# Peptides against a protein of PDB entry 3MAZ, part 22

Target 1, 99 residues: chain A of PDB entry 3MAZ
Amino acid sequence: VLNPMPACFYTVSRKEATEMLQKNPSLGNMILRPGSDSRNYSITIRQEIDIPRIKHYKVMSVGQNYTIELEKPVTLPNLFSVIDYFVKETRGNLRPFIC
Target 2, 99 residues: chain A of PDB entry 3MAZ as posed
Amino acid sequence: VLNPMPACFYTVSRKEATEMLQKNPSLGNMILRPGSDSRNYSITIRQEIDIPRIKHYKVMSVGQNYTIELEKPVTLPNLFSVIDYFVKETRGNLRPFIA

## One batch from the design tools (peptide; aimed at target 1 Q47 I49 E89)

Design b2_p20_6_s2 (made by RFdiffusion4, then SolubleMPNN; from b2_p20_6 with Y3M K7R M10A E11K K15L)
Fold by OpenDDE base, seed 3:
Structure b2_p20_6_s2 (fold): chain B 99 residues (1-99), chain A 20 residues (1-20)
Amino acid sequence: as target 1 above (99 residues)
Amino acid sequence: SLMEEQREAAKRLDLGDYEE
């Protein structure tokens, strides 16, 4: 059985993700996409607290969990939790992009 | 304020930003 992916997951490149976020900022500012390596993912965000800033983060598959590569790595049980982390950590500033 | 808290949270995430 294959579990569903978060609603903000899209099979797009870094460039495409950036364009999606820039084109429709009202739909959200965070996208989950395939990473360069098998079983890994990347998060692309577009925050505009002061000015629009595009940033990318690695989400590495580690065993049955996922680790967000930050200065202080955060390990979570699934991709839904990864999305939740970004939302909560930023006090709701980041929201999943729903097209 | 909420805005300031969000700004500080963003700064923490900045440390994980990576280039291809």
Scores: peptide ipSAE 0.435, ipTM 0.901, DockQ to the pose 0.922
OpenDDE base, seeds 1, 2, 4, 5: peptide ipSAE 0.374, 0.363, 0.374, 0.361; ipTM 0.887, 0.882, 0.885, 0.882; seeds 1, 2, 4, 5 fail the geometry check

Design b2_p20_6_s3 (made by RFdiffusion4, then SolubleMPNN; from b2_p20_6, 8 letters changed)
Fold by OpenDDE base, seed 3:
Structure b2_p20_6_s3 (fold): chain B 99 residues (1-99), chain A 20 residues (1-20)
Amino acid sequence: as target 1 above (99 residues)
Amino acid sequence: SLEEERRKAEEELSKGDFEE
């Protein structure tokens, strides 16, 4: 079967996403969720290197691609690539939250 | 080390963190 959205996508708010990650850290530490505007998304992460840190990122739809709003923006062809970017960039420290 | 590399990556990502 086709998988239109990444497995870590949930229709939750920023607060709810934070609570999910804090409640079950063993299930992953990265969630993709709806953004404040249509066709845009947000990423919520909970990295635990020194101490747990919650961060949020904007993923903006640009044409047929997506741009992660970072100091140095990164544009990718789809949301699956966006998730892959976060995993690779952190050398596996970030993992998609699988409920 | 791997930990140092992960810390560096986290530090870079933190620059993109946004508030509502």
Scores: peptide ipSAE 0.352, ipTM 0.871, DockQ to the pose 0.877
OpenDDE base, seeds 1, 2, 4, 5: peptide ipSAE 0.267, 0.340, 0.347, 0.321; ipTM 0.835, 0.867, 0.870, 0.859; seed 5 fails the geometry check

Design b2_p20_6_s4 (made by RFdiffusion4, then SolubleMPNN; from b2_p20_6, 8 letters changed)
Fold by OpenDDE base, seed 4:
Structure b2_p20_6_s4 (fold): chain B 99 residues (1-99), chain A 20 residues (1-20)
Amino acid sequence: as target 1 above (99 residues)
Amino acid sequence: SLEEERRKAEEKLSKGDFEE
């Protein structure tokens, strides 16, 4: 069935997302989850470049698009593009968590 | 190198981190 949400989307809290990534790093290191407000989301990552680091990013719903709150905000047409951006920008270091 | 590119990308993204 067609899923309107990325495979790495889980209805979990910040704490739960962190635990998921720490327990099973081989399954991926990026989770998309509900934000504090309706239509907003958060991205939790566990990136291992020098040392393991947990970080969280806000994804804001803006009209029909989504804006990732970075130093220089990036606006994309859908959540799939948001995930793709994180993967491509990090040259594949970030991968969606597939449970 | 790939590692250098990843490091630079991580540095860019790290500035977007927020605390709940």
Scores: peptide ipSAE 0.256, ipTM 0.821, DockQ to the pose 0.921
OpenDDE base, seeds 1, 2, 3, 5: peptide ipSAE 0.248, 0.251, 0.249, 0.248; ipTM 0.816, 0.818, 0.817, 0.818

Design b2_p20_7 (made by RFdiffusion4)
Pose (drawn by RFdiffusion4):
Structure b2_p20_7 (pose): chain A 99 residues (1-99), chain P 20 residues (1-20)
Amino acid sequence: as target 2 above (99 residues)
Amino acid sequence: SLLDEQRAAMERWDKSDVPE
């Protein structure tokens, strides 16, 4: 079976992820990346609801699950589920960045 | 509307944004 990283996962820095989203909005507005200084992960999004804003979110590895660090944290079993949550919670506003 | 629901979601998430 194939069990790769999500399609919007790139081994890029916070800065590189920000630049990728600005340069190619047509390809999506969400990137999953390695978490700086941890074995965890970060999500970087560019949303244009009111004005363009770049936001970053921590996704922590906890046991065999991942916890999205939100006001009310959400725990899911894998990274595809985390991407699904971001898409669902924003009602489809967030789309994975497919380079 | 869908846009208002999307805006509310973004406002909820602003509380957990990780700035530089």

Design b2_p20_7_s1 (made by RFdiffusion4, then SolubleMPNN; from b2_p20_7, 9 letters changed)
Fold by OpenDDE base, seed 4:
Structure b2_p20_7_s1 (fold): chain B 99 residues (1-99), chain A 20 residues (1-20)
Amino acid sequence: as target 1 above (99 residues)
Amino acid sequence: SLLEEQREAAKRFEKSDIKD
């Protein structure tokens, strides 16, 4: 049994996530999805600050925490905190995709 | 401005994008 997951988590591929975000941008612009390996995840975003841009980031399981693979890695206690980080760091530009 | 802050944040994430 899996623990509760963020509302923007979907068991989709990189390609499917991109298509979801492009098709319904009004529903949000950030998706959490399974990574290439067990217990790892990826974040796919579609920002429209200047022009629409799709980006992907790694979220690695490290012990009981999760590390967002950025130039300066950020380690957080759970996936809800990971989503919160993306929302806060981008000053609300990123919002979880809710369909 | 808010827009400028959002642009700066986006730039900080740019290099970490996993490209095809």
Scores: peptide ipSAE 0.532, ipTM 0.919, DockQ to the pose 0.932
OpenDDE base, seeds 1, 2, 3, 5: peptide ipSAE 0.455, 0.525, 0.515, 0.393; ipTM 0.900, 0.917, 0.916, 0.867

Design b2_p20_7_s2 (made by RFdiffusion4, then SolubleMPNN; from b2_p20_7, 11 letters changed)
Fold by OpenDDE base, seed 5:
Structure b2_p20_7_s2 (fold): chain B 99 residues (1-99), chain A 20 residues (1-20)
Amino acid sequence: as target 1 above (99 residues)
Amino acid sequence: SLMEKQREAELRLEKSDILD
């Protein structure tokens, strides 16, 4: 049995996630999606400050925690914390995609 | 400014665009 997932989690591919963010930017600009066929995930974001920019981040399952593959890796206890980290660190620029 | 907005939004994540 899986625990509840963040509201911005969707079982979509990298391409689908990009299309979702492009189609309805007003609904948010961050999506959590499955990574490979493992316990890993990926975060896809679409920021539009000057021009549209799509980026992808790897979220690795490590034991009972999750590590965001950043220049300075960050380990958090759950996926909700991962989403919160992205929101907080960007001072609200990143917002979970909710539809 | 544009640069300030970009830094706030991307600086901490700039070098982390990783392909999965």
Scores: peptide ipSAE 0.078, ipTM 0.722, DockQ to the pose 0.565
OpenDDE base, seeds 1, 2, 3, 4: peptide ipSAE 0.070, 0.065, 0.072, 0.058; ipTM 0.709, 0.703, 0.719, 0.707

Design b2_p20_7_s3 (made by RFdiffusion4, then SolubleMPNN; from b2_p20_7, 9 letters changed)
Fold by OpenDDE base, seed 2:
Structure b2_p20_7_s3 (fold): chain B 99 residues (1-99), chain A 20 residues (1-20)
Amino acid sequence: as target 1 above (99 residues)
Amino acid sequence: SLLEEQREAAKRMEKSDILD
């Protein structure tokens, strides 16, 4: 039993996430998925600015917060805020994948 | 412009994970 998760959370692998985003780009371009550790997550994106690019990001559980593993890490209070950060930071270019 | 902002944001988000 899981607590409420963002709508773009799917229990899929890196490969499956990539395929989902490539197959249905109109549904969104960002997926939250389980990380290698039970309390960590990964974000997979298919961002198309100039050309389509697949990228993956670590979202580490740190205490009661979450840290996005960037060159300059960003810590947020919950996974919903993590998704929001990706949306806002990219000025709406990234949108949660809603199937 | 929006495009320029999106390009710059992408640069700031360059680091990626190695998880399978």
Scores: peptide ipSAE 0.372, ipTM 0.845, DockQ to the pose 0.707
OpenDDE base, seeds 1, 3, 4, 5: peptide ipSAE 0.341, 0.349, 0.358, 0.349; ipTM 0.837, 0.840, 0.837, 0.834

Design b2_p20_7_s4 (made by RFdiffusion4, then SolubleMPNN; from b2_p20_7, 9 letters changed)
Fold by OpenDDE base, seed 3:
Parts: structure tokens; sequence; C-alpha cells
Structure b2_p20_7_s4 (fold): chain B 99 residues (1-99), chain A 20 residues (1-20)
């Protein structure tokens, strides 16, 4: 069985992700990308509540789960749940970048 | 407003990593 990746996953660098979000904000404002470490990932967002703000978060692989590195870390069962968490916790302000 | 509610909800994501 091969598990697919979330639609907003792209094999891009931090810089490339930032540029993608800035260039086409109408397509979404959240990207999942490879982390600096082999089995970890990173989330790049561009929230535009007052003014556009770019932020990055580590998504660490822990056993069979993933932990989002926040002030208060959150552990979830898969990457799809990670994306869902960002969407729901921001009341829909964050949306996966789809192109 | 919805905007203000979203701002409040987004406060949990203030921590941004310098390196990833």
Amino acid sequence: as target 1 above (99 residues)
Amino acid sequence: SLREEQRKAAERFEKSDIED
C-alpha cells in the first residue's frame, strides 16, 4: 500500500514556498514541504489578516505520528490530519495551496 | 467579526521557526 501525500505538498525549499504563496495568494496560503531532515516536513503559511505574514513550522515524524512544533506541540496520526488541523484551528483562514 | 475571530484563533500559531 502506498500512502498519498496531501495535495498541498510540494518538493520545494523554504524560499520557493514563500515565493509560490506570494505570487498566487488566491490559490491558497499553506504549503507542506520536505524538512531539512530526511523524515521530517515543514509547513509554510502566508496569513493575511491585517498584513501578509510568512511563517514556518516544523512537522516532526515521531514514531508513526507527526508532531507540529508549536508553543504547545500537537501530535496527529498523519499528514492529512496536520493540514486539517491548520485549517480548522484558524477557522478557515488557512487553506491548502492548490495549483 | 469573522476577521477578528480568525485573528484570535490564529494566535496559537505565533511561534515561527527560524530554521526548518
Scores: peptide ipSAE 0.357, ipTM 0.858, DockQ to the pose 0.693
OpenDDE base, seeds 1, 2, 4, 5: peptide ipSAE 0.352, 0.349, 0.356, 0.350; ipTM 0.859, 0.854, 0.859, 0.857

Design b2_p20_8 (made by RFdiffusion4)
Pose (drawn by RFdiffusion4):
Structure b2_p20_8 (pose): chain A 99 residues (1-99), chain P 20 residues (1-20)
Amino acid sequence: as target 2 above (99 residues)
Amino acid sequence: TEEEENKEYLRELYNSWKDS
C-alpha cells in the first residue's frame, strides 16, 4: 500500500512556505511542513477573506495521533485527516497547495 | 445573504485561531 505524506507537504521553511503561497495562489493556499525545532509539523495558510493574511498552526505528534493546537485542540489519527479537518473547518476555503 | 453569513463565519474562525 502507499502511505505518503499529504500532497501539500513540502520540506520547506516558514519563509519558503509563505513565498510559495503568494507566488502561486492558483495552486492552493495551504502547506504542511516540518515544524521548526521539533519532530512535529506546521501548517501555513494564506487566506483572502477580508485581506490576504498568512497564518501558521502547530500540529503536534502525540502518541500515534496528531493534535492541532487550536483554542479547542483537535486530535486526529494521521496527517491526511488533519488536512481534511482544515478543509472542513474552513468550509472549503482552504485548499492544499499542489505544486 | 448566505454568502455574507459564510464570510462572517470564516472571519470569526480565522480571528479566533491563534497564529504561531

Design b2_p20_8_s1 (made by RFdiffusion4, then SolubleMPNN; from b2_p20_8, 8 letters changed)
Fold by OpenDDE base, seed 2:
Structure b2_p20_8_s1 (fold): chain B 99 residues (1-99), chain A 20 residues (1-20)
Amino acid sequence: as target 1 above (99 residues)
Amino acid sequence: SEEEKEKEELRKLFESWKDV
């Protein structure tokens, strides 16, 4: 059984994700995509406080949880929580890319 | 302003996130 994925999950490459975010910023600024290794993922965001900046973060599958690879790692129970974390931490600045 | 304060907080937050 394949579990549902967050709406902002797309089977795209780093380059493709970047292009998606740049082409349609009004649709959101955060994409979840497959990582280089199986069961791992990457988050691509388009920050735009002063100037646009594309950044990528690793989301590692650890057991039944996921860890966002930050200076201070954040472990969450599922990918939906990962997306929620980014949204909440930025007080809504980051929004899932929905097309 | 409150807007600038929020932007500054976001700047600090994003800077704390090391990307790959």
Scores: peptide ipSAE 0.629, ipTM 0.910, DockQ to the pose 0.772
OpenDDE base, seeds 1, 3, 4, 5: peptide ipSAE 0.622, 0.616, 0.615, 0.609; ipTM 0.908, 0.906, 0.907, 0.905

Design b2_p20_8_s2 (made by RFdiffusion4, then SolubleMPNN; from b2_p20_8, 8 letters changed)
Fold by OpenDDE base, seed 3:
Structure b2_p20_8_s2 (fold): chain B 99 residues (1-99), chain A 20 residues (1-20)
Amino acid sequence: as target 1 above (99 residues)
Amino acid sequence: SEEEELKEELRKLFESIKDV
């Protein structure tokens, strides 16, 4: 099957994403969601290494690509690659939230 | 312990990612 969006994409708000991750941490700790009234997106993560921590990142649509707003920005060809980047960069500690 | 060392390494990695 061809899925146009990553499995961890949900049309939810920042608050809703946070609640989802807190409620079912076993299902994953990373959600992709729509940006604030724009074509862009945001990624919400919940890390639980020492204490639970919620963080958010901007994923900006730039031309036909996407740029993750980090200290050193990363540009990728699609949203699937964006998710893959977060998984690989954290050596698998970040996992897409699947429900 | 090895577990604590791993946790610390991961913590450092995540804190290096810019939170917006």
Scores: peptide ipSAE 0.177, ipTM 0.718, DockQ to the pose 0.690
OpenDDE base, seeds 1, 2, 4, 5: peptide ipSAE 0.168, 0.166, 0.174, 0.169; ipTM 0.711, 0.712, 0.724, 0.714; seed 2 fails the geometry check

Design b2_p20_8_s3 (made by RFdiffusion4, then SolubleMPNN; from b2_p20_8, 9 letters changed)
Fold by OpenDDE base, seed 3:
Structure b2_p20_8_s3 (fold): chain B 99 residues (1-99), chain A 20 residues (1-20)
Amino acid sequence: as target 1 above (99 residues)
Amino acid sequence: SEEEKEKKELLELFDSWKDV
């Protein structure tokens, strides 16, 4: 049994996520996907401020929370909060990819 | 312009987030 996941979660690889974002940028620019290890995830973004740029971030399961692996790590209670963090920090520039 | 300033700030934010 899997608890509800954010709408931008897809069981895709790094490559597939990149292709999805490139193919339909109007649908959003942020995808949550399975990480290489169990219970961990990755975020793939495609920002297009000056030129298209793809980046990937690790979201590590730590106890009952999740930590976004950045220079200054951010720990949040669930994956919905992780998505919300990226949206808010970029003032809406990042939007979940909704296919 | 205001728009360019906002873009610059956002780019700086993204640049600060290290890719894996």
Scores: peptide ipSAE 0.518, ipTM 0.881, DockQ to the pose 0.802
OpenDDE base, seeds 1, 2, 4, 5: peptide ipSAE 0.501, 0.517, 0.512, 0.508; ipTM 0.876, 0.881, 0.880, 0.879

Design b2_p20_8_s4 (made by RFdiffusion4, then SolubleMPNN; from b2_p20_8, 9 letters changed)
Fold by OpenDDE base, seed 4:
Structure b2_p20_8_s4 (fold): chain B 99 residues (1-99), chain A 20 residues (1-20)
Amino acid sequence: as target 1 above (99 residues)
Amino acid sequence: SKEEEEKEELLKLFESWKDV
């Protein structure tokens, strides 16, 4: 049985995620997708504060937790918390892509 | 303005997040 995943999780490639965000920006600007390694993931965001910019971040599975690969790594208990982190840190600027 | 300040702070935040 597969555990529930965040609503913004899609089994898409980096390229597909980029296309999704660019095509329908009104649906959100953040996607969670499979990483290159098993049990790891990646976050793709589309910033549009000044000009459109696509960025990608690694989310590594560490034991029962997940670590967002940033200069100062952030470890969280589950993928839902990972999404929540990005939303809260940007005070709502980042929103999960929901279609 | 407050709006410009918030925008600038957010830009700084994103800049600090090095992507891959």
Scores: peptide ipSAE 0.579, ipTM 0.896, DockQ to the pose 0.788
OpenDDE base, seeds 1, 2, 3, 5: peptide ipSAE 0.575, 0.577, 0.565, 0.573; ipTM 0.895, 0.895, 0.892, 0.894

## One batch from the design tools (peptide; aimed at target 1 H56 K58 E69 N93)

Design b2_p21_1 (made by RFdiffusion4)
Pose (drawn by RFdiffusion4):
Structure b2_p21_1 (pose): chain A 99 residues (1-99), chain P 21 residues (1-21)
Amino acid sequence: as target 2 above (99 residues)
Amino acid sequence: SLEELQEKLDRDHEYNLKKSE
């Protein structure tokens, strides 16, 4: 079976992820990346609801699950599920960045 | 609806910045 990283996962820095989203909005507005200084992950999004804003979110590895660090944390079993959550919670506003 | 989503995204993002202090 294939169990790769999500399609919007790139081994890029916070800065690189920000630049990728600004340069190619047509390809999506969400990137999953390695978490700086941890084995965890970060999500970087560019949202144009009112004005363009770049936001970053921490996704922590906890046991065999991942916890999205939100006001009310959400725990899911894998990274595909985390991407699904971000899409669902934003009602489809967030789309994975497919380079 | 879009205004509420914006406010939620901002609160969630600020939560990570404050927690990292």

Design b2_p21_1_s1 (made by RFdiffusion4, then SolubleMPNN; from b2_p21_1, 13 letters changed)
Fold by OpenDDE base, seed 2:
Structure b2_p21_1_s1 (fold): chain B 99 residues (1-99), chain A 21 residues (1-21)
Amino acid sequence: as target 1 above (99 residues)
Amino acid sequence: EDKKLLEELERNALYNELKSL
């Protein structure tokens, strides 16, 4: 059984993700995409406070969990939790890109 | 701003909540 992916997941490249976020910022500012390695992912965000800023975070698949590569790595049970983490930790500043 | 975002992410609020369960 194939489990569903978060709504902000798109099979796009880093460049494409950046373009998507830049083109339609009102649709959200966070995209989950395939990583360079199988079973790994990357999250691209675009924040526009003073100036537009693009950042990328690596999400590593570890066993049945996922680890967000941060100074202090965060391990979560699924990709939905990963997205939730980004949303909650930023107090809603980050929102999944939905198109 | 990037620093603030990083600071918020590094708080690991959700992660800590899960570990406390």
Scores: peptide ipSAE 0.127, ipTM 0.670, DockQ to the pose 0.066
OpenDDE base, seeds 1, 3, 4, 5: peptide ipSAE 0.072, 0.048, 0.038, 0.082; ipTM 0.645, 0.610, 0.626, 0.673

Design b2_p21_1_s2 (made by RFdiffusion4, then SolubleMPNN; from b2_p21_1, 12 letters changed)
Fold by OpenDDE base, seed 5:
Structure b2_p21_1_s2 (fold): chain B 99 residues (1-99), chain A 21 residues (1-21)
Amino acid sequence: as target 1 above (99 residues)
Amino acid sequence: MDKELLEKLERDAKFNEEKAK
């Protein structure tokens, strides 16, 4: 049993997440999903600025926190904060996929 | 989102892109 998770978390594969975002872009463009390891996660995004671009980011569990290994690493206390980070960093361009 | 922000995201992707199988 998992503790409360963000609304955009889905137990789907990388491929499934991509298909979800492509099928219903109006519902959001960001999905949180299980990573390859037991305590790691991945963020799949689909942006449509110039052309459709799909990217997959690693969210690494480190102790009780999570680290996003960007050019300047960001460590956050929970997955809700991780989602919030992506939303704010992109000035709202990224929105959690809600269905 | 402007071009500058997009470029930043693309740069970040190089540092944290989930490997494909």
Scores: peptide ipSAE 0.228, ipTM 0.772, DockQ to the pose 0.482
OpenDDE base, seeds 1, 2, 3, 4: peptide ipSAE 0.177, 0.217, 0.157, 0.191; ipTM 0.755, 0.770, 0.733, 0.754

Design b2_p21_1_s3 (made by RFdiffusion4, then SolubleMPNN; from b2_p21_1, 14 letters changed)
Fold by OpenDDE base, seed 1:
Structure b2_p21_1_s3 (fold): chain B 99 residues (1-99), chain A 21 residues (1-21)
Amino acid sequence: as target 1 above (99 residues)
Amino acid sequence: MDKELLEKLERNAKFNEEAEK
């Protein structure tokens, strides 16, 4: 049994997440989903600036925190903060997918 | 968010994206 998760968390595959974002872009462009390993996650985003771009980012469970695996990693205390980071860092360009 | 900001994010994540299964 999992503790409460962010609203944009869905138990979907990479492919399914991509399809969700493509089908209903008005609902948001960011999904949190299970990663390949237990206790790890992935963020799938779909941005439309010049052309549609799909990206997938690893969110690794490290101790009781989470690290977004970027070239310069970012460590945050919980998954809600991870979502908040993506929203704030992009000045609202990324929005959690809510359906 | 403009193209320049997107490019910055992409550079930061260029080699650390989730691997394809």
Scores: peptide ipSAE 0.077, ipTM 0.682, DockQ to the pose 0.492
OpenDDE base, seeds 2, 3, 4, 5: peptide ipSAE 0.041, 0.068, 0.049, 0.065; ipTM 0.645, 0.666, 0.664, 0.678

Design b2_p21_1_s4 (made by RFdiffusion4, then SolubleMPNN; from b2_p21_1, 10 letters changed)
Fold by OpenDDE base, seed 1:
Structure b2_p21_1_s4 (fold): chain B 99 residues (1-99), chain A 21 residues (1-21)
Amino acid sequence: as target 1 above (99 residues)
Amino acid sequence: MDKELLEKLERNSEYNKLKSL
């Protein structure tokens, strides 16, 4: 099966992503969405450890890879790896939002 | 608040380096 994009990718705006995550927390708390510029993306998360917190991260297309804009940028080979990174680095706290 | 969860998250240096826009 061809799987070009992660299941949590949605062609939505920042606002829409936030609303999606807020409305259905049980479906996940992480969305990948188009960035403002072509070939770039953004990750919107809604962590709820103590209180709900919405955060956004840039995922920049760099050549054939993707760089997550962190204090120390992390470069990964594909968007699936980007999602995996967020999941594993938060030890499962972040989960892809699946409608 | 889940203290254990927070501790687990804090032990991950990459987690601590997440930079929100």
Scores: peptide ipSAE 0.106, ipTM 0.699, DockQ to the pose 0.155
OpenDDE base, seeds 2, 3, 4, 5: peptide ipSAE 0.084, 0.100, 0.099, 0.094; ipTM 0.682, 0.688, 0.698, 0.684

Design b2_p21_2 (made by RFdiffusion4)
Pose (drawn by RFdiffusion4):
Structure b2_p21_2 (pose): chain A 99 residues (1-99), chain P 21 residues (1-21)
Amino acid sequence: as target 2 above (99 residues)
Amino acid sequence: SASAAATERKTAGEDLRFTAR
């Protein structure tokens, strides 16, 4: 079976992820990347609801699950599930960045 | 440190809810 990282996962820095989203909005507005100074992950999004805003979210590895660090944290079993949650919670406004 | 982490989580929730508009 294939079990790769999500399609919007790139081994890029916070800065590089920000630049990728600004340069190619047509390709999506969400990137999953390695978490700086941890084995965890970060999500970087660019949303244009009111004005363009870059936001970053922490996704923590906890046991065999991942916890999205939100006001009310959400725990899911894998990273595909985390991407699904970001898409669902934003009602489809967030789309994975497919380079 | 716990207070700073709670504030960060609240901000992240508010930002994500705003994106759902």

Design b2_p21_2_s1 (made by RFdiffusion4, then SolubleMPNN; from b2_p21_2, 15 letters changed)
Fold by OpenDDE base, seed 1:
Structure b2_p21_2_s1 (fold): chain B 99 residues (1-99), chain A 21 residues (1-21)
Amino acid sequence: as target 1 above (99 residues)
Amino acid sequence: SEEEEEKKRKENGEELKEASK
């Protein structure tokens, strides 16, 4: 089966994503969701370091690639790479939310 | 060590600074 989207992609709102991560933190702490515009996405993360912190990132479709809207933008070839970037950059602290 | 501190910083997501609004 070809899955065109990462396993942590859910058609949920910002609020719903936040609630999902808060309710079941053992399932992961990162969700990819639709952005406000077509072909754009957002990533919601919930990191528990000192206290639980929710953050949202914009993932913009740029040509055939995707740019994570960080202070210093990062462009990657696909959404799978975007998820991988978040996982690797945090040395595994961030994990895709899998139901 | 410097490497351990960097690792910890990255684990904390300190490199994932959101873009300014």
Scores: peptide ipSAE 0.465, ipTM 0.879, DockQ to the pose 0.064
OpenDDE base, seeds 2, 3, 4, 5: peptide ipSAE 0.457, 0.460, 0.464, 0.464; ipTM 0.877, 0.877, 0.879, 0.878; seeds 2, 4, 5 fail the geometry check

Design b2_p21_2_s2 (made by RFdiffusion4, then SolubleMPNN; from b2_p21_2, 13 letters changed)
Fold by OpenDDE base, seed 4:
Structure b2_p21_2_s2 (fold): chain B 99 residues (1-99), chain A 21 residues (1-21)
Amino acid sequence: as target 1 above (99 residues)
Amino acid sequence: SEKELEEERKKNGEDLKEASK
């Protein structure tokens, strides 16, 4: 049995995630998706401040926590916290994509 | 102000630097 996933989680590829964000920017600009392997995940964002910028982050499952693969890694207790981190860190600029 | 600049940097995701390969 799997625990509930964040609302912005979609079983899509990197390409599909990018297309989703580009097509409907008003619905949000951040998607959580399956990683290339195991229980890892990836986050795709599309920030449009000066110009559209697509970025992808690796979210590694480590024990019972998750580590965002940043220059300075951040470890959080669950995927909901991961999403919250991105939202809060960008002062709300990043918003989960809700379709 | 410096505070405003900090907020702008965060908004722009400048503190979310991806890990290098």
Scores: peptide ipSAE 0.543, ipTM 0.901, DockQ to the pose 0.065
OpenDDE base, seeds 1, 2, 3, 5: peptide ipSAE 0.535, 0.531, 0.542, 0.537; ipTM 0.899, 0.898, 0.901, 0.900

Design b2_p21_2_s3 (made by RFdiffusion4, then SolubleMPNN; from b2_p21_2, 16 letters changed)
Fold by OpenDDE base, seed 4:
Structure b2_p21_2_s3 (fold): chain B 99 residues (1-99), chain A 21 residues (1-21)
Amino acid sequence: as target 1 above (99 residues)
Amino acid sequence: SEIEEELKRKENGRALEEASK
């Protein structure tokens, strides 16, 4: 079975993603969702280091790759790699939301 | 990395202004 999108991808809005993460934090704290523009995406996270914090990141399609819009941008070959990057860079603090 | 600093540790004045709207 083909899986063209990461398991934590949901066709939800920014607001809906936030609500999903808040409602079921045990299922994960990271959602990939469609961006405002075609072929672009956003990452919504909810971390609980000290207090719950919601943040959003832009993932832009650049050619056949994807760039996480940061002060120092990170370009990766696919969305699966984008998710993996967030997980590994936080040493597992971020986990894809799986329901 | 920027993500590590932002996501693993408590914020210390650095904010990602490139966050999605």
Scores: peptide ipSAE 0.104, ipTM 0.688, DockQ to the pose 0.077
OpenDDE base, seeds 1, 2, 3, 5: peptide ipSAE 0.095, 0.042, 0.087, 0.059; ipTM 0.690, 0.674, 0.678, 0.670; seeds 2, 3 fail the geometry check

